# Designs tried in a protein design run: peptides against a protein of PDB entry 4CIC. Part 47

Target 1, 148 residues: chain A of PDB entry 4CIC
Amino acid sequence: KVSTKGHYGVQAMFDLAQHFGEGPVSLKSIAERQGLSEPYLEQLIAVLRKAGLVKSVRGAQGGYILAREPRDIKVGDIIRVLEGPIAPVESVSQDDPEHSLKFDFSVTKSVWEKVKKSIEEVLDSITLADMLKDAEEAQMAQGYMYYI
Target 2, 147 residues: chain B of PDB entry 4CIC
Amino acid sequence: KVSTKGHYGVQAMFDLAQHFGEGPVSLKSIAERQGLSEPYLEQLIAVLRKAGLVKSVRGAQGGYILAREPRDIKVGDIIRVLEGPIAPVESVSQDDPEHSLKFDFSVTKSVWEKVKKSIEEVLDSITLADMLKDAEEAQMAQGYMYY

## One batch from the design tools (peptide; aimed at target 2 V2)

Design b2_p21_6_s1 (made by RFdiffusion4, then SolubleMPNN; from b2_p21_6, 9 letters changed)
Fold by OpenDDE base, seed 3:
Structure b2_p21_6_s1 (fold): chain B 148 residues (1-148), chain C 147 residues (1-147), chain A 21 residues (1-21)
Amino acid sequence: as target 1 above (148 residues)
Amino acid sequence: as target 2 above (147 residues)
Amino acid sequence: RREEILKEITTGSILTIPADD
């Protein structure tokens, strides 16, 4: 489960990707397009900026830009910055009463580690450029449906 | 993140798998082996029983058994029973203010759907029988380190 | 609660089983 923070962070980064090369985007404009509260977006952008995923541009037409090209930003990078390491299961091992079969714990833990690895692989396989491409394809498909 | 409920549910089902064919297992014995509170385990087992993953056996030597063979129970089946459908992200769509660009929402939603699908595929690829085999292999590996 | 679990799975916090204090 990606937290609301992770979800909105990906939305904000995707908005910046859509405007990549067009210059700085204001937080207000991102908030309006993505349906986010501006104060909440400020907090997200502050974290993303500190992590070096976005840059602030100063001036009257200032705002934010991606710090890297969309192809060089994975969804996994955004999630790791906002949520930290994708932990599959917290090690339940601390409260294992003395009598819990250590073995059963190791096997169940391995299941969750496999799940974590799978999530990481998926999120690291998707870039902002891939999302832009998917958006373009979806727009073309919708455009064709209106002409038929 | 599998909830504590999902995690403990898989542990309880795995305990029942380890004793499959040996007869009914008491909730007390499962709770003791898995480090679970007995009242919490009762709630988990009630849900699993209602879903037809476990059976209750009555009598002095009563308890619970798996309703199916370990090879016929996927980890995904257990999680779906306890947690419901593996939803990747709650559809943030309900609180989407009227002005949210529907298109951006669709693309971001597709990312989370891919994550969901990947989780489901992993959980559906692991049976209780696979877990039993992994346990046996780990025990053998530990046994070889002591010799 | 289901939404929280999904959030926890995606945020990597999913697999955090709270240590019993």
Scores: peptide ipSAE 0.073, ipTM 0.692, DockQ to the pose 0.125; fails the geometry check
OpenDDE base, seeds 1, 2, 4, 5: peptide ipSAE 0.041, 0.061, 0.031, 0.063; ipTM 0.691, 0.699, 0.695, 0.700; seeds 1, 2, 4, 5 fail the geometry check

Design b2_p21_6_s2 (made by RFdiffusion4, then SolubleMPNN; from b2_p21_6, 8 letters changed)
Fold by OpenDDE base, seed 5:
Structure b2_p21_6_s2 (fold): chain B 148 residues (1-148), chain C 147 residues (1-147), chain A 21 residues (1-21)
Amino acid sequence: as target 1 above (148 residues)
Amino acid sequence: as target 2 above (147 residues)
Amino acid sequence: KREEILKEITTGSILEIPADD
């Protein structure tokens, strides 16, 4: 599963992609459009900025922009920045430290590695540009449904 | 991510698969082999039994067996039983109920649906029989490295 | 219970690739 952090991070990045080339977007405007708390968004944007996916623009019309073109930002890049590496299984070690017998059962590990790889492949196959295209197609389809 | 519950559930089911046809396996023996607490395993097995993936055998040699052949149990079946439907994203609705503005952004939802579908396809492509085969191949490979 | 399991799945960084240091 993608964490709430990953989900909201992708939403925030998608909002920035929708406004790419239009200038800096305020955190307030992103928060309002995406239904996010501004303080939470500030934390997400700080991480994304540190990772070089987002740039801060200073001034009265300041805010944030994508640091790269939407086609050059994968969903997987956003998730890796926000959540770290894609782990298919929570580290079992946290809940029962005493019985964390490292039965790293190679076979069960291999199942989770296959899941991980599949998730990575999917997330790396989707760019912000793909998301923009999908949004445009969805809007056109909605527009056509109102004309029929 | 697969939860700890899903992870341990698959381990427990795999242990039962390794002993399939040998008779009932005690929870204690599964717990010892898989490094699980027996009370935790009891909870997992109760769910798996209720779902019809595991059968309880009564008696002095009682315990649990797979309810089906290892080839007829997908990893996805185990995960769906233990964790429910494979959801790619946590329902955002729990942490901020007030600002759960249903911007069900169709596009972000579609990304997560693609991830979900991919996870489901992977988990449904792996049976306990496949896991047994992989274990045998790994053991053979280890045996060959010692020669 | 299902919600807690979903929370455990999602709070666990599905995407933790160990940084090769």
Scores: peptide ipSAE 0.028, ipTM 0.715, DockQ to the pose 0.131; fails the geometry check
OpenDDE base, seeds 1, 2, 3, 4: peptide ipSAE 0.022, 0.024, 0.023, 0.022; ipTM 0.706, 0.710, 0.706, 0.709; seeds 1, 2, 3, 4 fail the geometry check

Design b2_p21_6_s3 (made by RFdiffusion4, then SolubleMPNN; from b2_p21_6, 7 letters changed)
Fold by OpenDDE base, seed 4:
Structure b2_p21_6_s3 (fold): chain B 148 residues (1-148), chain C 147 residues (1-147), chain A 21 residues (1-21)
Amino acid sequence: as target 1 above (148 residues)
Amino acid sequence: as target 2 above (147 residues)
Amino acid sequence: RAEEILKEITTGSILEIPASD
């Protein structure tokens, strides 16, 4: 599962990407468009701002903007900020202390490291600009279906 | 997270792969070697057996064996049996019913579908035979560090 | 369950390999 946090974080960042160059967007407007609670979005935006992916603009037309162009923000950057580093296999031992896995299963660890690497590569291959393009293509495809 | 279930399931299957061709292995012996509780292992083995990845052998030397050769069992097969299909991004709507994600965010869904596909490809690229080979190589490398 | 796998993968909790003490 991409955590709800990662999922909604990508949605919020994508909303900001859709409005990139139009000026600051209010949290309320993002929450309404993305179907997010405003308090939850505030928490996400606070983390994203601290990581330098989002900027706060003050004033009457205040709100949030992307700190970088959509092409310069990878989905992987968003996920790493929100979820932390895609941790290597943290030891299962935290949930069941009685089953001290005696064997550092180096082989099973290597399987999950390969999975992790593959996920990182995929997430790092997708930018907010790629998502914008995909959205435009999807809208164009829907528009063509309404005209046929 | 690969669930604890997926993790331990791969460990149990790997143990059976290490003993493939040596005859049936007792659940107790697998549990001891893999640091698993025997009751938990029984649950895992029951699922794996039902899926046809493991066979039960009856008798005085009874236990469990792989139902197929290690080369014919992918890690992806084990994970799909234990975890179910690597579900696409199930709608986040199940955990917060109040926030009906009104927008089928087709674009965000596509991102997670790409991630899912990549995971499936990796897990389907690794067999128990590959894991056995990696273990042998790791043991050889450790043996060389002690000299 | 696949979402849990993805969540655990993305949250870095993909493999809680118990620390062998």
Scores: peptide ipSAE 0.151, ipTM 0.744, DockQ to the pose 0.101; fails the geometry check
OpenDDE base, seeds 1, 2, 3, 5: peptide ipSAE 0.139, 0.150, 0.081, 0.142; ipTM 0.736, 0.741, 0.734, 0.741; seeds 1, 2, 3, 5 fail the geometry check

Design b2_p21_6_s4 (made by RFdiffusion4, then SolubleMPNN; from b2_p21_6, 8 letters changed)
Fold by OpenDDE base, seed 3:
Structure b2_p21_6_s4 (fold): chain B 148 residues (1-148), chain C 147 residues (1-147), chain A 21 residues (1-21)
Amino acid sequence: as target 1 above (148 residues)
Amino acid sequence: as target 2 above (147 residues)
Amino acid sequence: KREAILKEITTGSILEIPASD
């Protein structure tokens, strides 16, 4: 599972992508549209800004914009910024030292590494521009369903 | 992340695969070899048995065996049994009804569905037999490093 | 702390297959 942080981060970035070229978007407006807590969104945006995915615009009509074009931001970039490296298995809490039989689960580890790689490849194959296109196609499909 | 349950379940099933054809394996021996709690392993094995992936053998030399050949058990089968359907996103606890803006995050949902599908494809592409082969190859590679 | 949280998020969240009730 992508964490709630990653999930909401992608939502927030997608909202900014939808408004790309329209000027700065307020956190309040993003929060309202995406069903997010504004304080939580502030934390996400702070991380994304520090990573150079988002820019803050100052002034009366200030807010946030994407720092790059939607085509130049992968979903994987967002996830890596918010969540760090994609890990396939929960780190077994090392808390029970007694049962840490250091069995080199090399084979089982390799399974999870394959899963990780696959996830990374998928997330790196999807840009915010791809998401915008998918949204447009979905809206067109819904629009056609109302005219039939 | 595959949950701890899925991870340990795959380990336990792999242990049974390594002993496939040798007769029943005790939970104690699996627990010892895999570094698992025996009580926890009992719970995992109970689920796996109910799903028909494991069989219990009764008697003085009783224990557990794979219910099918290692080639006929996918990692994905084990994970689906233990964890249910692979979900790419944590279910946002619906607990805050006020902020449940039912925005049809159809597009974001589609991203996660793509991730899910990719995970499923990977896990369904790996059998216990593949894992056995990989283990053998790894052992051979280590053995050659000692010569 | 941040890397640990990120590891928890990426390792825990991505493949948390909900246990079938």
Scores: peptide ipSAE 0.040, ipTM 0.710, DockQ to the pose 0.110; fails the geometry check
OpenDDE base, seeds 1, 2, 4, 5: peptide ipSAE 0.029, 0.023, 0.026, 0.039; ipTM 0.706, 0.709, 0.711, 0.711; seeds 1, 2, 4, 5 fail the geometry check

Design b2_p21_7 (made by RFdiffusion4)
Pose (drawn by RFdiffusion4):
Structure b2_p21_7 (pose): chain A 133 residues (1-84, 100-148), chain B 132 residues (1-84, 100-147), chain P 21 residues (1-21)
Amino acid sequence: KVSTKGHYGVQAMFDLAQHFGEGPVSLKSIAERQGLSEPYLEQLIAVLRKAGLVKSVRGAQGGYILAREPRDIKVGDIIRVLEGSLKFDFSVTKSVWEKVKKSIEEVLDSITLADMLKDAEEAQMAQGYMYYI
Amino acid sequence: KVSTKGHYGVQAMFDLAQHFGEGPVSLKSIAERQGLSEPYLEQLIAVLRKAGLVKSVRGAQGGYILAREPRDIKVGDIIRVLEGSLKFDFSVTKSVWEKVKKSIEEVLDSITLADMLKDAEEAQMAQGYMYY
Amino acid sequence: SVDELKTEFQELVKTVQALKE
């Protein structure tokens, strides 16, 4: 199960990546395109801003823009920002979960926002029908 | 975060794998060795039993034992047993989570209870210091 | 299978959306 925070954090950062070249966009516009609650987004952006992943701009077309290029933002970076008598007895079971954790970390560090932008272009495109192989 | 069910389901199955050659063990003994609540374990075992992963034996010193050899039980099998207008718009974000799900499935299908038994022996051993 | 049915359903929804356009 993916947390609301992870899903909305990545969705919002991806929306900003899709508008990076065009410039700043309002939070309202992000919420509208992504189907997110504005209050929740406001709180999310506040953390991403403190983390240096987004920045605010004061322009007419003020609003928010990625603070780093999409190619320099791993999905794992976003997730890491949002997340927060004695004896030793080794647990093989816990070691299995550590392997699960490592694999997830590997997948999320292998994908950048730029990679997501490329995938978005390829998957939601249109073309003449003869070109579908 | 790993659910209580997944953690305790795998812990209980692994305890049974550690006692597979010796024979049946009581649920109380599993709960004691693994630090589990007996009521929760009993509910857990009932599902595992229905799924053919464990079996009850009348015996005298009877109890429960794995219904399949450890080498034929993937950790992923245990997890799968315990778990249960319109328009199209592709979500690249969801595709990322599908990749995460695939990698977890791959890790859990690559490990059997036999693999865990081998790892348990290697990691919790003792030997002359010169062999480290 | 369940995955096949979900794929067919997605195709149908895409088809309906294209007809509406």

Design b2_p21_7_s1 (made by RFdiffusion4, then SolubleMPNN; from b2_p21_7, 15 letters changed)
Fold by OpenDDE base, seed 2:
Structure b2_p21_7_s1 (fold): chain B 148 residues (1-148), chain C 147 residues (1-147), chain A 21 residues (1-21)
Amino acid sequence: as target 1 above (148 residues)
Amino acid sequence: as target 2 above (147 residues)
Amino acid sequence: SEEEEKLKEELEIILKQLLEE
């Protein structure tokens, strides 16, 4: 379970990717298409905007656009923005050398670190462009199944 | 975040793996070493026992043991037992053909399925024997740093 | 550590959400 924020954040970003190049999309339109509450989406978009993944456009045709091309936005980028670092960078606090590095080598910690790394690798391997392609392929496959 | 159940379940199973071949270990001893409450551990062990990952031994030297060798228990097996199927098998409910398979081909769903598959692959690639080996290597590395 | 607990909590939430769908 990706956090509700992560899930809906990816969903909202995917909606913006589907409309990339068509101009700004209203939050209302995204919320309606994605089955999200507009206030909840506004919070997500605010975070994504602050992180530079989304841009607001002002004016009569105002709304939101992706700040980068779909190929330049990884799912991992979206998740990191919404959930924080999937891995907290161990701030190697430089300071006190004397505290015995109890490497609490929790073997269990290493298992979870491996899982985390795998998740990051997967999420960093998927772009919004990949998602667009998958959607197109799925639509084409559905279209062919109805013609048989 | 592996669920608290998953995390502590793996921890408890790892403790049993460390004592594998030494005979039954008491829940109290596991709880003390792993920093778990005994009642919580009892619940975990009950589930793990029902799934055939742990065996209870009765008698004066009674307690719990792994039901299989550490090499024959994947972390994924432990997690599936405690958390349920990491992937809900889509019960293809056979019944009503007429409900339009709205393939909610949520492209987003496919992303999460990929993540899930990757997690399963990782967890299925790690055995309790691998964890034991990693612990030994870490102890050896620490021992060398103190000399 | 407090950071390790926080990471464990985050992964738990992520895994619970991934597993319940």
Scores: peptide ipSAE 0.154, ipTM 0.732, DockQ to the pose 0.026; fails the geometry check
OpenDDE base, seeds 1, 3, 4, 5: peptide ipSAE 0.151, 0.119, 0.027, 0.104; ipTM 0.724, 0.723, 0.711, 0.716; seeds 1, 3, 4, 5 fail the geometry check

Design b2_p21_7_s2 (made by RFdiffusion4, then SolubleMPNN; from b2_p21_7, 14 letters changed)
Fold by OpenDDE base, seed 2:
Structure b2_p21_7_s2 (fold): chain B 148 residues (1-148), chain C 147 residues (1-147), chain A 21 residues (1-21)
Amino acid sequence: as target 1 above (148 residues)
Amino acid sequence: as target 2 above (147 residues)
Amino acid sequence: SKKEKEKELLEEIKEKQEELE
């Protein structure tokens, strides 16, 4: 599962992608558009900035921009920055390594590794540019449904 | 993410698959082999039994068996029983439906739906029989490394 | 503690048992 942090991080990055090339966006404006608290967004943006996905612009028109083009930012990159490595299973503290569990553990681990790989492949196949395109297509489709 | 419940559910079901055709397995023996507490396993098996994935056998040789053949039980079936529908994102309480969030919400939702579908496809592609086969292959490979 | 985690897991399973009833 993607955490709330990962989800909101993708939303915030997508908002920055929608405004890419328009100049710096204020945290307040992102928070308002994305339904996020400004303090929470400040924490998210601080992490994303440290990871080099976002840049802070100073000045009268200050704010945040994507550090890279939307096509060069994968959803997987955002998730890895915010959550770390994609873990398909919650951290089962493997307490007792001693028992005959080694074999069963390896097979179940293989299942979760397959799930992990599948999630990684999906998230690494989707860029912010792909999301922008999907948004444009959805907007056009809604526009056409209101005219029919 | 699969919860600890889902993970241990798959382990318990896999243990029952390894003993499929050998008769009923005691919860105690599953708990010992899988490193689970017996009380936890009792609750887990109760859910799996209600969902019709496990059967209880009564008698002197009583215990639990798979309700279906290992080939007829997908990992996805176990996860859906224990966790419900695969949710790729933790339940973000969408409190305020009113704001202009509709568009961004739809696109981000589409990303998570793609992740969901991918997880479902993987989990529905793996049966307990596939896991048994993988275990046998791994055991043979380990056996060959020691000789 | 291990016991606290076990208790949490038991509660989560109990909730799912109630949902299936």
Scores: peptide ipSAE 0.139, ipTM 0.827, DockQ to the pose 0.020
OpenDDE base, seeds 1, 3, 4, 5: peptide ipSAE 0.122, 0.083, 0.090, 0.090; ipTM 0.822, 0.823, 0.822, 0.827

Design b2_p21_7_s3 (made by RFdiffusion4, then SolubleMPNN; from b2_p21_7, 15 letters changed)
Fold by OpenDDE base, seed 5:
Structure b2_p21_7_s3 (fold): chain B 148 residues (1-148), chain C 147 residues (1-147), chain A 21 residues (1-21)
Amino acid sequence: as target 1 above (148 residues)
Amino acid sequence: as target 2 above (147 residues)
Amino acid sequence: SKEEELKKLLEEIKEKQEKEE
């Protein structure tokens, strides 16, 4: 499962993608549009900035921008920055390391590796540019339904 | 992410698949082989039994068996029984339905639906019979590296 | 609660930042 952090990270990055080329966006405006708390978004953006996905712009109209073009940012890149490596299984609680590790049968591991690979392939196949295109197509489809 | 419950469920079902045709297996023996607590395994098996993936056999040599052949049980079937529908994202806590629902942008939802579909396709492509075959192949490969 | 989840997420983010520094 993608964590709430990963989910909101993708939403925040998508908001920045929608405003790409318009200049810096304030955290407040992103938070309001995405239904996120500003303090949460600040921490999220700090991680994304450190990873080089977001840039801070200083000044009276300061804020944040994507550090790269939307086409050059994969959903997988965002998830890896926020969550780390995609783990298909919740880490068996480290509390009883002795019993859980011994029977990590190569076969069950192989199943989860296949799941991991599949998730990675999907997330790496979707860019912020693809998401922008999908949003535009969805908006056009809604507009047509109001005219019929 | 597959929960620990899903993970151990697949392990327990795979253990039953390895012993399929040998008769009923005790929960104790499964727990010992899979490194699971017997009480946890009992709860897991109860769910799997209710879903019709496992059968209980009564008697002196009682225990559990797969209710279907290993080829007729997908990993996806096990996961769906134990975890429900595959959710690629942790459910944003239902506590503030008003704010989270409004900005469930169709686009982000579409991304997660693609992830969901991909996970389902993988898990539905793997049967317990496939896992048995993979285990046999791995064991043969290890045997050949020692000679 | 949503506030507790937020606090936990902020703590996880902080711990990750401290490990990368």
Scores: peptide ipSAE 0.043, ipTM 0.767, DockQ to the pose 0.023
OpenDDE base, seeds 1, 2, 3, 4: peptide ipSAE 0.021, 0.025, 0.016, 0.023; ipTM 0.758, 0.766, 0.759, 0.762; seed 1 fails the geometry check

Design b2_p21_7_s4 (made by RFdiffusion4, then SolubleMPNN; from b2_p21_7, 14 letters changed)
Fold by OpenDDE base, seed 1:
Structure b2_p21_7_s4 (fold): chain B 148 residues (1-148), chain C 147 residues (1-147), chain A 21 residues (1-21)
Amino acid sequence: as target 1 above (148 residues)
Amino acid sequence: as target 2 above (147 residues)
Amino acid sequence: SEEEKLKELLEEIKKLQEELE
């Protein structure tokens, strides 16, 4: 399962992808379009910038841009940056040592490893460029439905 | 991501699968082998029983058995019973309503739907019988390493 | 109770699934 942080991180990165080549986008503009709080978006963008997925542009028309082309950013890259390695099982919070997932059961571990691998394969198969294409196709399909 | 409940549910069901055909297994015995608290296991088993994956046997040698053969129980069936439908995105705890996943973004939704589908396909491809086979193969491999 | 928290969590998961549908 992807966390809220991962979900919104992908949304923010997709917004930057839609504006790729148009120059820097303000955090305010991204927040407004994506329905995010500006402070929350600042935290996400800070992590993404530190990981080299986003660049900051300074000046009066300053903001953020993708650090790489949309085709060179996988959804899996965004998720790994924001959430770390894709864990198949939620780590029980350290607060209940009695319920520490004794992952010592090799067979159960293998099931979750298969799930993990499948998630990684899916997320690594989707780029921001693929998402842009899907958005264009969806918009064209909506346009046709209004003309019929 | 599978919750702790899903994880332990699969472990408990696998323990019952290992004893399938031997008669009813006590919750105490399952709890001891799987390193679970008995009260927690009771809750899991109650849900699994209600869903028809486990049967209760009454009497002095009473306990629980699988309600179906191990080959007829998918890991996906266990997870769906314990956690409900496999959600690709973790729900934000209701505690931050400002961070409600506005799933209105169709393209982002499609990404998570693909992830969901992939998880479902994997979990529905694995039965308790497959897990039993994997355990036997692992035990044989360990035996060969000692010889 | 721990049982109530578990029910609430299950209901929340169900609600989120219904919103995803």
Scores: peptide ipSAE 0.017, ipTM 0.700, DockQ to the pose 0.049
OpenDDE base, seeds 2, 3, 4, 5: peptide ipSAE 0.130, 0.016, 0.056, 0.064; ipTM 0.731, 0.700, 0.717, 0.714; seeds 2, 4, 5 fail the geometry check

Design b2_p21_8 (made by RFdiffusion4)
Pose (drawn by RFdiffusion4):
Structure b2_p21_8 (pose): chain A 133 residues (1-84, 100-148), chain B 132 residues (1-84, 100-147), chain P 21 residues (1-21)
Amino acid sequence: KVSTKGHYGVQAMFDLAQHFGEGPVSLKSIAERQGLSEPYLEQLIAVLRKAGLVKSVRGAQGGYILAREPRDIKVGDIIRVLEGSLKFDFSVTKSVWEKVKKSIEEVLDSITLADMLKDAEEAQMAQGYMYYI
Amino acid sequence: KVSTKGHYGVQAMFDLAQHFGEGPVSLKSIAERQGLSEPYLEQLIAVLRKAGLVKSVRGAQGGYILAREPRDIKVGDIIRVLEGSLKFDFSVTKSVWEKVKKSIEEVLDSITLADMLKDAEEAQMAQGYMYY
Amino acid sequence: SITLGKEIADALAKERLTSNF
């Protein structure tokens, strides 16, 4: 199960990546395109801004823009920002979960926002029918 | 975060794998060795038994034993047993989570209870210091 | 020797458990 925070954090950062070249966008516009609650987004952006992943701009087309290029933002970076009598007895079971954790970390560090932008272009495109192989 | 069910389901199955050659063990003994609540374990075993992963034996010193050899039980098998207008708009974000799900499935299908038994022996051993 | 070996083994096994699940 993916947490609301993870899903919305990545969705909002991806929406900003899709508008990076065009410039700042309002939070309202992000919430509208992504189907997110504005209050929740406001709180989410506040953390991402403190983390240096997004920045605010004071322009007419003020609003928010990625603070780093999409190629320099791993999905794992976003997730890391949002997340927060004795004896030893080794647990093989816990070692299994460590391996699960490591594999997830590997996948999320292998994908950047730029990679997601490329995948978005390829998957939701249109073309003449002959070109589908 | 790993659910209580996944953690306790794998712990209980692994305890049974550690006692597979010796024979049946009581649920109380599993709960004691693994630090588990007996009521929760009993409910857990009931599902595992229905799925053919464990079997009850009448015996005298009877109890429960794995229904398949450890080498034929993937950790992923245990997890799968315990788990249970319109338009299209592709979500690249959801595709990322599908990749995460695939990698987890791959890790859990690559490890059997036999692999865990081998790892348990290697990690919790003792030997002359010169051999480290 | 064996006692020392056991302590080494435990120290090595402990390094494999780092996350709070």

